# Designs tried in a protein design run: peptides against a protein of PDB entry 6J07. Part 11

Target 1, 107 residues: chain A of PDB entry 6J07
Amino acid sequence: GQRGWFCGSVSQDLRQFWVAEGGTISDPRAADFLFSCDASHPDTLRIYQSLDYIEDNATVFHAYYLSAVANAKIKNSVALGHFILPPACLQKEIRRKIGSFIWEQDQ

## One batch from the design tools (peptide; made by RFdiffusion4, then SolubleMPNN)

Design b1_p10_1_s1 (from b1_p10_1, 7 letters changed)
Fold by OpenDDE base, seed 5:
Structure b1_p10_1_s1 (fold): chain B 107 residues (1-107), chain A 10 residues (1-10)
Amino acid sequence: as target 1 above (107 residues)
Amino acid sequence: TPKPKLAKAP
């Protein structure tokens, strides 16, 4: 199965969708996926400060990915890689190079 | 820029 951790910034609706699709919710250490809607939220900041993240063993994804999946007409057409949520200090540089994030465009 | 993984490593 797929285990997900959710920052407090993620709505209950998105959490429910995850579960409805067969996912389970876990603590960050056990999770396969880490979801957040706010890189500056204290929950997410704790992830960025964790040894797993610092050692490049974890990635945070914007939870809008789940909304995109829910609305997709073609199964598996949504690329998870487009929803990587980096620390706030890196986002400006990323926007400069590849443009605005998807969640900023559609929300 | 960082080169993150596409999923948390087990």
Scores: peptide ipSAE 0.045, ipTM 0.689, DockQ to the pose 0.370
Fold by OpenDDE base, seed 1:
Order: C-alpha cells, then structure tokens, then sequence
Structure b1_p10_1_s1 (fold): chain B 107 residues (1-107), chain A 10 residues (1-10)
C-alpha cells in the first residue's frame, strides 16, 4: 500500500481523501510520500533537516496535489512533479526561473 | 523526476 506522512498544516479533508483512495497514514520514516501545505511549518522543517532529504532520497509534495486529483476528470492527468514543495529559502529563486507554483495559482 | 521517498513496498 501507499503510506503517506502529513504535516500538521494539511487539512483533515485532504488526509481523508488520501485514505479514501486507499492510502494509509504513517510517520515520516515509514512513509512513501511526504505531504505538506507549509514549507515553514516546524513539521516540514524537520523533514528538510533529515538525512534522507539532505541526501536527496526524499521529496516533500504540496498536499494540494490531492485536491487536484480529487477534482480531475482523469486522475492520471495530474502530474505529481508539479507539486514539489522545496524549502522556503529556494522558492523565490524557483519562481523567478519557472514561475509561480500551481498551488499559488489555484488558491 | 521527483522521488517521493526511498523505494518501499506498497
């Protein structure tokens, strides 16, 4: 099964959708996916400081991905890669080069 | 390509 960790910044509705789609909720060590809605939240900051993340073995995704999937006509049409949530210190530079993040456009 | 996390059994 797909195991997901959720930052405290993620709403209960999105967590419930994850479970409804067959996912389970776990701690970061057991998780296959890491979801957050706030790169500055202490929970997410601890992920960025972890060895797995520093060694490029983990990615944090914005939980808005789940909302996009829920609203999509075809679930496979939503690209997970568009929802990478980098540390706040990198976001300004990324916006300058690529543009605003999807979750900022739609919310 | 994004890596959700280390490869683990589903």
Amino acid sequence: as target 1 above (107 residues)
Amino acid sequence: TPKPKLAKAP
Scores: peptide ipSAE 0.057, ipTM 0.712, DockQ to the pose 0.327; fails the geometry check
Fold by OpenDDE base, seed 3:
Structure b1_p10_1_s1 (fold): chain B 107 residues (1-107), chain A 10 residues (1-10)
Amino acid sequence: as target 1 above (107 residues)
Amino acid sequence: TPKPKLAKAP
């Protein structure tokens, strides 16, 4: 199964989509996936401050990934790696190098 | 249906 944790910044619609697709919702320690829509949200900040994250044993993904999957015409055409959500303090530099994040672009 | 890879070690 797929266990997901959701920041409070993630809409109920996206959470419901996750469950509808067979996922379950869990606490971050038990979760296989961590979803957020706001790197500055207190819930997400607590993830970034956790030992698991600091030791590179966890990755936070922008929940827009789920929306992209829902709208994709080709199965498996949406790359999860494009939705990595880094801490806010790193985002400016990343944008300078690779451009705006996919969730910030018109879709 | 989404098929993401594991993002966190349990």
Scores: peptide ipSAE 0.049, ipTM 0.715, DockQ to the pose 0.291
Fold by OpenDDE base, seed 4:
Structure b1_p10_1_s1 (fold): chain B 107 residues (1-107), chain A 10 residues (1-10)
Amino acid sequence: as target 1 above (107 residues)
Amino acid sequence: TPKPKLAKAP
């Protein structure tokens, strides 16, 4: 099964979608996927400070991914990799090189 | 490459 952790910044609707699609909700240590809508939220900051993240064994994804999946005609058309949510300190540089994040374009 | 945690059940 797919276990997901959700930052407090993520709406209940997106959490419910995750569960409706067969996912379960867990604490960060047990989770397979980490979802957030705010890199500066205290919950997400704690993830970035965790050993798993520091050792590059975890990735935080923007929960807008779930919204994109929900609205997509073809589920596989939404690439999870496009929804990586990096720490705020890296976002400016990423925008400079790649452009605005997908979630910023649509909201 | 973005990845979830490694040792996980499907």
Scores: peptide ipSAE 0.049, ipTM 0.704, DockQ to the pose 0.251; fails the geometry check

Design b1_p10_1_s2 (from b1_p10_1, 6 letters changed)
Fold by OpenDDE base, seed 5:
Structure b1_p10_1_s2 (fold): chain B 107 residues (1-107), chain A 10 residues (1-10)
Amino acid sequence: as target 1 above (107 residues)
Amino acid sequence: VPKPKLQKAK
């Protein structure tokens, strides 16, 4: 099974979808996936400050990915890489080079 | 339903 951690910014509906699809919920250290909807949320900030993250052994994904998966018409058509949620200090530069994040476009 | 996949192992 796949283990996921969820920031407090993530809705219960998305958490329930994760579990319904066979996922389990765990602490950040045990988790295979880290989901958040807010890079400025205290829970997410603690992840960014962790040794696992600093050493590039962890990635935070925007939980909107789960919504995209739930609504996808084509299986395996949703790319997880489009949902990487970087720290706020990097977001402006990323937007300049690549454009607005997908979760900002669809909200 | 598509499922998320690990980008990198922890």
Scores: peptide ipSAE 0.057, ipTM 0.705, DockQ to the pose 0.155
Fold by OpenDDE base, seed 1:
Structure b1_p10_1_s2 (fold): chain B 107 residues (1-107), chain A 10 residues (1-10)
Amino acid sequence: as target 1 above (107 residues)
Amino acid sequence: VPKPKLQKAK
C-alpha cells in the first residue's frame, strides 16, 4: 500500500478519498507521498525545512490532484507531475516562466 | 492512489 501524509490544510474529503482508493495515512517520516493545499501552512513549511526536502529527497504535491483523479473518467489521465507544490518563495518565478498552476486554474 | 513517476518520493 501507499502511505500519505496530509497537511492540516487538506480537507477531510480528500483524505477519505485517499483511503478509499487504498492508501493509508502516516507521519511524514513513513509517508511515500506528501500532500498539502497551502505552501504557507506551518505543517508544510516544516516539510520544506526538513533535511529530506532540502537534499531533494522529498516532493510535496498539491492535494487537488486527488480531486482531479476523483473526477477523471480515464484511468491514469491525471499527471501527478503537474501537481508539484513548491515553496511559496519559488512560485512567483515558476508562474512567470510556465504559467499559473493547474490548481489555480480550476479553483 | 497515485503512483510515483519520474518524481522524488520518500
Scores: peptide ipSAE 0.054, ipTM 0.709, DockQ to the pose 0.209
Fold by OpenDDE base, seed 2:
Structure b1_p10_1_s2 (fold): chain B 107 residues (1-107), chain A 10 residues (1-10)
Amino acid sequence: as target 1 above (107 residues)
Amino acid sequence: VPKPKLQKAK
């Protein structure tokens, strides 16, 4: 299935798009996907501090992925891996190695 | 709706 959890930082429009495309919304434990727009939001921090995340059994994705899918000519051409949202403490090093995140670039 | 291509099993 396609069950998604959404941080409070994610707009209602993106949540509605998820549901319109056939997804359902659930708590983090039941979710197949975890979406956030803010690594520092309390909801997202609770995910990073959970045993599932610490034991590498969970990944948080930036909800901008859904915007990219909505605007793409070919929906399956958008790579989910480009939208991994790591904890804030790791982002500087990642930017040094890979460059700015897609959601930080000009539209 | 995306597919869990890179989502780790929960």
Scores: peptide ipSAE 0.055, ipTM 0.700, DockQ to the pose 0.240
Fold by OpenDDE base, seed 4:
Structure b1_p10_1_s2 (fold): chain B 107 residues (1-107), chain A 10 residues (1-10)
Amino acid sequence: as target 1 above (107 residues)
Amino acid sequence: VPKPKLQKAK
């Protein structure tokens, strides 16, 4: 199975979708996936400050990925890599180089 | 449930 951690910024609907699709919910240490809707949320900030993240052994994804999956007409057409949620301090530079994030474009 | 593609292994 796939274990996911969810920031408090993630809606219950998206969490329920994760579970409905076969995922389980866990603490960040046990999680295979880390989901957040807000890089500035205290829960997410704690992830960014963790050893695993600092050592580049963890990635936070924007939970909008789950919404995209739920709404996708073609299964597996949604690329998880497009939903990497970097710390707020890096987002301006990223936008400058590759444009606005997909979750910003669609909502 | 997403399948890992671009993800750091915990």
Scores: peptide ipSAE 0.054, ipTM 0.704, DockQ to the pose 0.236

Design b1_p10_1_s3 (from b1_p10_1, 6 letters changed)
Fold by OpenDDE base, seed 3:
Structure b1_p10_1_s3 (fold): chain B 107 residues (1-107), chain A 10 residues (1-10)
Amino acid sequence: as target 1 above (107 residues)
Amino acid sequence: VPKPKLRKAP
């Protein structure tokens, strides 16, 4: 099974979808995926400050990915890489170069 | 659920 950690910023609905699709919820250390809806949330900040993240052994994804998968006609058409959630301090520069994040476009 | 990815240190 796939293990996921969820920031407190992620709605219960998205968590329930994860579980309904066969995922389990775990602590960040055991998780295979890290989901958040807010790079500035204290839970997410703790991830960014962790040694695993600093050493590039962890990635945080925006939980909107799960919503996109749920709504897609073809689930595998949703690219996980488009939902990487970087620290807030980097987001402005990324938007300047690439444009608005996908989760911002649908909201 | 997304396909398994190595985005977290095992």
Scores: peptide ipSAE 0.058, ipTM 0.737, DockQ to the pose 0.284
Fold by OpenDDE base, seed 5:
Structure b1_p10_1_s3 (fold): chain B 107 residues (1-107), chain A 10 residues (1-10)
Amino acid sequence: as target 1 above (107 residues)
Amino acid sequence: VPKPKLRKAP
């Protein structure tokens, strides 16, 4: 199975979807995936400050990915890489080079 | 449903 951690910023609906698709919910250390909807949320900030993250052994994804998967018409068409949620200090530069994040465009 | 890919070191 796939283990996921969820920031408090993630809705219960998205968490339920994760479980319905066969996922389980765990603490950040045990999780295979880290989901958040807010890079400034205290839960997410603690992830960014963790040794696992600093050493590039963890990635935070925007939970909107799950919504995109749920609504996808074509299977396997949703790229997880488009939903990487970087710390706030990096977001301006990323927007300058690549453009607005996908979750900002669709909300 | 598309499957997420692991991006965390075990």
Scores: peptide ipSAE 0.064, ipTM 0.732, DockQ to the pose 0.309
Fold by OpenDDE base, seed 2:
Structure b1_p10_1_s3 (fold): chain B 107 residues (1-107), chain A 10 residues (1-10)
Amino acid sequence: as target 1 above (107 residues)
Amino acid sequence: VPKPKLRKAP
């Protein structure tokens, strides 16, 4: 499906883009995609603390993915996997291994 | 909207 949950850190513009492209907005349990712009936001923290996430049945994506899709000239050229948003406690080590996240770089 | 990807268990 195309159901998305959005952390409060995600702008209304990105939510509107999701809906305009055919997506719907749902609670985290029903959602197919989980979007956030802030791993430290209370909404996102609740996801990381959920049983679904702990059991590796959920992934959080940075909502900047939607911005990248909106601005992409080639359809399907934006890789969702590059926008996985891990818990803040892991980000420093990840940056050490693979470099800065895409959403931290200039467009 | 991205293609549906099972990154969350139903």
Scores: peptide ipSAE 0.057, ipTM 0.734, DockQ to the pose 0.275
Fold by OpenDDE base, seed 4:
Structure b1_p10_1_s3 (fold): chain B 107 residues (1-107), chain A 10 residues (1-10)
Amino acid sequence: as target 1 above (107 residues)
Amino acid sequence: VPKPKLRKAP
């Protein structure tokens, strides 16, 4: 299934889109996907501090992915991997190596 | 709509 957890930083519109496309909303433990718009939000920080995340069994994605999917002209053209949201402490190094994140380019 | 791939252990 498509069970998603949403940080409080994610708009209701994006949550509604998820549900409209057949997804369900769950707690982080039950979720298959974790969405956030803010790596520094307390909800997201709790994910980063969880054993599942520390043991590399969880990934947080920027919810902008859902917006990109909604606006995509070509089906399956949006790569989920481009929307991995790492902890803030790693973002500077990532930007140095691969450039700004996709969700930052549209801001 | 493309389906996300699992990135969390079940």
Scores: peptide ipSAE 0.064, ipTM 0.735, DockQ to the pose 0.313

Design b1_p10_2_s1 (from b1_p10_2 with R6Y H10L)
Fold by OpenDDE base, seed 3:
Structure b1_p10_2_s1 (fold): chain B 107 residues (1-107), chain A 10 residues (1-10)
Amino acid sequence: as target 1 above (107 residues)
Amino acid sequence: PTATPYTGPL
């Protein structure tokens, strides 16, 4: 199945959507997906500090991905890769190169 | 239902 971990920054609505779509909620070690709405939240920071993340074996995604999926008119039109949530210390440079993140843009 | 995306490291 789809196992997801959620930072405390993620709303209950998005968590409920995940479960409604067939997902389950797990601890980070067991999760297939890691969702957060705040790279600076302590929960997310712990992920960034973990060995799995440091060794590039984990990726954190912005939970707005779930909202985008919920609102998409075309199935599979939302690319998960556009919702990678990097550590806050990298975001300024990333914005300089590729522009604002999708979750920061008008819908 | 949502699509099942790739799972794993970048």
Scores: peptide ipSAE 0.038, ipTM 0.660, DockQ to the pose 0.154
Fold by OpenDDE base, seed 1:
Structure b1_p10_2_s1 (fold): chain B 107 residues (1-107), chain A 10 residues (1-10)
Amino acid sequence: as target 1 above (107 residues)
Amino acid sequence: PTATPYTGPL
């Protein structure tokens, strides 16, 4: 399914794109995908604090993924895995080991 | 589980 939850940090334009492409918007518990633009936003922090997330049964993605999809020339050419949004406390370590996040490069 | 193996929904 294409049920998505959106942090308050995500623009209405990206939400509208999701819906225009056949997605629906739901609460986090019902969502198949969790989108955020800010790991420090209270909405996203609540996800990170949830039991599902702590038990690695949930993943938060940066909503810039939707912008990348919208601008892609080839269908399915944008890899969702590149847009995993980890908690802020982990981001420095991740950048050190893997490099800057794709949304930081393209924005 | 981490959704790294998933392709995008769109």
Scores: peptide ipSAE 0.036, ipTM 0.662, DockQ to the pose 0.143
Fold by OpenDDE base, seed 5:
Structure b1_p10_2_s1 (fold): chain B 107 residues (1-107), chain A 10 residues (1-10)
Amino acid sequence: as target 1 above (107 residues)
Amino acid sequence: PTATPYTGPL
């Protein structure tokens, strides 16, 4: 499915793109995808702090994924896995080992 | 899991 939840940190433009591509916007419970642009935003923190997230029943993606898809020649050429948005407490270590996140490199 | 849907009550 294409049900998405959006943190308040995500621009209306990206939300509109999601809908234009056939997605729908839902609450986190019904969502297939959770999008955020800020791991420190209260909306996103509520996800990270939930039992479902702690128990690995949820994944948050950086909404820049949608921008990358919008600009890509082939939509499937953009790997969703590169846009996993982990809690802020993990990001420094990830950057140290893997490098800067895509959303930090491209914008 | 890369694309695990949220199933919680939030």
Scores: peptide ipSAE 0.039, ipTM 0.680, DockQ to the pose 0.422
Fold by OpenDDE base, seed 2:
Structure b1_p10_2_s1 (fold): chain B 107 residues (1-107), chain A 10 residues (1-10)
Amino acid sequence: as target 1 above (107 residues)
Amino acid sequence: PTATPYTGPL
């Protein structure tokens, strides 16, 4: 898929990078990828509250993934799975168990 | 589940 939805928390630079790399920007329902930089942003919260997400048919990724890809020598070397952005209610527990999120580490 | 990037950007 090439369609991405972007939370308002995502910078225009990252959106432009997505498009420059061949992606398109769409609404959440049509998107193949959902990007956000803030699990507490209203846009992202609406995703988490959607039936698709509740039924585990959607995943939100931290847009820092795009930055990581942009800076990687090999684009495929960046694991998308490391950038799953869970709801805020789960983040504390996740951090406790597996450590800080990659986007929270020194960039 | 985690979305899987197929063909496309990045």
Scores: peptide ipSAE 0.039, ipTM 0.668, DockQ to the pose 0.154

Design b1_p10_2_s2 (from b1_p10_2, 3 letters changed)
Fold by OpenDDE base, seed 5:
Structure b1_p10_2_s2 (fold): chain B 107 residues (1-107), chain A 10 residues (1-10)
Amino acid sequence: as target 1 above (107 residues)
Amino acid sequence: PSATPYTGPL
């Protein structure tokens, strides 16, 4: 399905886009996708700190993915995997090895 | 990261 949970850090505009594209908004348990714009937001931290996440049963995506999709000529040309949002404690190391996250780059 | 939907409590 296309059920999404949204951290409080995600703008209403992006939520509305999700719904406009056929998505629904649900609680994390029912969600197919977890979206956040802030790995340090309490809502997102609760996900990271959950047993399911710790056991690698959940993934958080940066909601900028939705912006990228909205602006893309072909929706599925935007790779969701590029928008995985890891915990803040890992981000600096990832940037060192791979470079800045796509949501941090100029477009 | 998991490719499966979240199914835990929250």
Scores: peptide ipSAE 0.041, ipTM 0.686, DockQ to the pose 0.322
Fold by OpenDDE base, seed 1:
Structure b1_p10_2_s2 (fold): chain B 107 residues (1-107), chain A 10 residues (1-10)
Amino acid sequence: as target 1 above (107 residues)
Amino acid sequence: PSATPYTGPL
């Protein structure tokens, strides 16, 4: 599906891009994709605290993915998996093991 | 992360 939820930390420009590309905006329960720009934002924290997330039935993605897609020279060249946004408490450990996140490098 | 693959709008 093409349904996305957006944390309040996501700019209106990125939301508009999502819609322009055929996406719709929905509540988290109905969404196929969950986008955020801030793992510490209250909206995103509520997702991390949800049963669906705890049971690994949900993933939050950094909305910079949409910016990367918009600027990509080759269609479908941006991998969504590179934009998984984990809880803040896990980010230091993840950076230690696999390096800095893409959104930290490019924005 | 969820084991379910995601297909974006692009």
Scores: peptide ipSAE 0.040, ipTM 0.673, DockQ to the pose 0.125
Fold by OpenDDE base, seed 3:
Structure b1_p10_2_s2 (fold): chain B 107 residues (1-107), chain A 10 residues (1-10)
Amino acid sequence: as target 1 above (107 residues)
Amino acid sequence: PSATPYTGPL
């Protein structure tokens, strides 16, 4: 299904968009997708500390993905993989190798 | 949203 968990850092607008597109909102254990706008938010930190995440069985995505989908002119042109939100402690190194995250780039 | 559910790493 389309069950999503949302960090408290995610705006109500994005949550509403998710629901409007047929998604439901659930707790992290039941969710198919985990969305956050802040890797340092306590809600997201709890995800990173969970066994599922530690065992590499979970991925957190930046909720800006939903904005990108909403604004995309070509259906299915937005790649979810570009919106992986890693823990803050890893982001500096990732930026060094790959560049700025897509949600940090000019809109 | 996505057409299919996703769990785990990419």
Scores: peptide ipSAE 0.039, ipTM 0.665, DockQ to the pose 0.215
Fold by OpenDDE base, seed 4:
Structure b1_p10_2_s2 (fold): chain B 107 residues (1-107), chain A 10 residues (1-10)
Amino acid sequence: as target 1 above (107 residues)
Amino acid sequence: PSATPYTGPL
């Protein structure tokens, strides 16, 4: 489906874009996609602490993905997998191995 | 929404 949950760190503009493109907004349990702009925001931390996330049944994406899609000349040129937002405790190791995140490069 | 919708964890 196209149900999305949004952390309080995500702007209303990005939420509106999601809806304009046919998405709906739901609570985290019903959502197909979880969006955040801040791994340290309390809303996102609650996701990371949930059993669904701990058991690898959920993924949080950086909402900058939506901005990238909005500005892309080719819609499918933006890979969702490049916008996985991991917990802060894992970010240093990831950066060490594969470099800085896309949203850090452009923002 | 993604141009290629994905369901499940990554």
Scores: peptide ipSAE 0.037, ipTM 0.660, DockQ to the pose 0.165

Design b1_p10_2_s3 (from b1_p10_2, 4 letters changed)
Fold by OpenDDE base, seed 4:
Structure b1_p10_2_s3 (fold): chain B 107 residues (1-107), chain A 10 residues (1-10)
Amino acid sequence: as target 1 above (107 residues)
Amino acid sequence: PSATPATHPK
């Protein structure tokens, strides 16, 4: 399905876009997609601390993905995989190996 | 983390 959970760090505009595109909003346990704009936000930290996440059964995506989709000229041109939002403790190592995140480049 | 879902918003 297209059930999404949103961290409190995500704007209402992005949430509205999700719904306008046919998505629904749910709690993290029922959600198919987890969106956040801040890996350090308490809501997101609770996700990282959950068993589902620790056991690699969950992925958090940066909500900037939705903004990129909304502004894309070509449908399906935005790769969801480029918007994986890892815990802060892993971000430095990732940047060292593959460079800055997309949302950091455009925001 | 888990692999990217097969479906995503358009």
Scores: peptide ipSAE 0.045, ipTM 0.695, DockQ to the pose 0.129
Fold by OpenDDE base, seed 5:
Structure b1_p10_2_s3 (fold): chain B 107 residues (1-107), chain A 10 residues (1-10)
Amino acid sequence: as target 1 above (107 residues)
Amino acid sequence: PSATPATHPK
């Protein structure tokens, strides 16, 4: 399915876009996709601290992915993997190796 | 972290 959970850091506009594109909104346990705009938000931190995440059974994506999809000319041209949102403690090292995240470049 | 979303039963 296309079930998504949204951190409180995600705007209502992006949530509405998700629903308009056929998605539904659910709790984290039932969700297929976990979206956040802030790795330090309490909602997202709870995800990182969950057993599902610790056991690598969950991934958090930056909600800017939805904005990129909305503005893309070609359907499926936006790679979800580029929008993985890791815990804040890892972000500095990742930036050092591969550069700034897409959501930081385009916003 | 995984690059794939979680999988749940229908």
Scores: peptide ipSAE 0.042, ipTM 0.692, DockQ to the pose 0.395
Fold by OpenDDE base, seed 2:
Structure b1_p10_2_s3 (fold): chain B 107 residues (1-107), chain A 10 residues (1-10)
Amino acid sequence: as target 1 above (107 residues)
Amino acid sequence: PSATPATHPK
């Protein structure tokens, strides 16, 4: 399904796009996708602290993914994996090894 | 982390 949870850091426009594309909005426990624009936002931090996330049963994605999809000619051309939003404690190391995140480059 | 949707117990 396309049940999505949205951190408070995500704009209403992106939420509306999600719904327009056939998605629904749910609480984190019911959600298939977890979207955030801020790994340090309290909402997102609660996800990172959840048992589901700790046990690697959940992934947080940067909501900029939705913007990228909206702007793409082919929706499937946008790789969701490029928009994984890791906890802040991991981001520095990731940037060092891989480079800046996509959302940091374009947003 | 996985690039797939979150998994839930069924």
Scores: peptide ipSAE 0.041, ipTM 0.693, DockQ to the pose 0.505
Fold by OpenDDE base, seed 1:
Structure b1_p10_2_s3 (fold): chain B 107 residues (1-107), chain A 10 residues (1-10)
Amino acid sequence: as target 1 above (107 residues)
Amino acid sequence: PSATPATHPK
């Protein structure tokens, strides 16, 4: 399904786009997708601390993915994998290996 | 240990 949880750091506009595209908004336990704009936000930190996340059964995505989808010229051209939002403590290492995150470049 | 997390919905 298209059930999404949203950190408090995500704008209402992006949440509305999710719903307009057929998604629903739910709590983290019921959600299929977890969206955040801030790895340091308390809401997102609670996700990173959860057993599901620690056991690699969940991924947090940067909500800028939704903005990229909204502005894409070709549908299905935006890769969700480019929008993984890791814990802040890992971001420096990730940038060192694969470069800056897309949301840092385009927003 | 892993630098990047897995990419998948719940």
Scores: peptide ipSAE 0.045, ipTM 0.688, DockQ to the pose 0.132

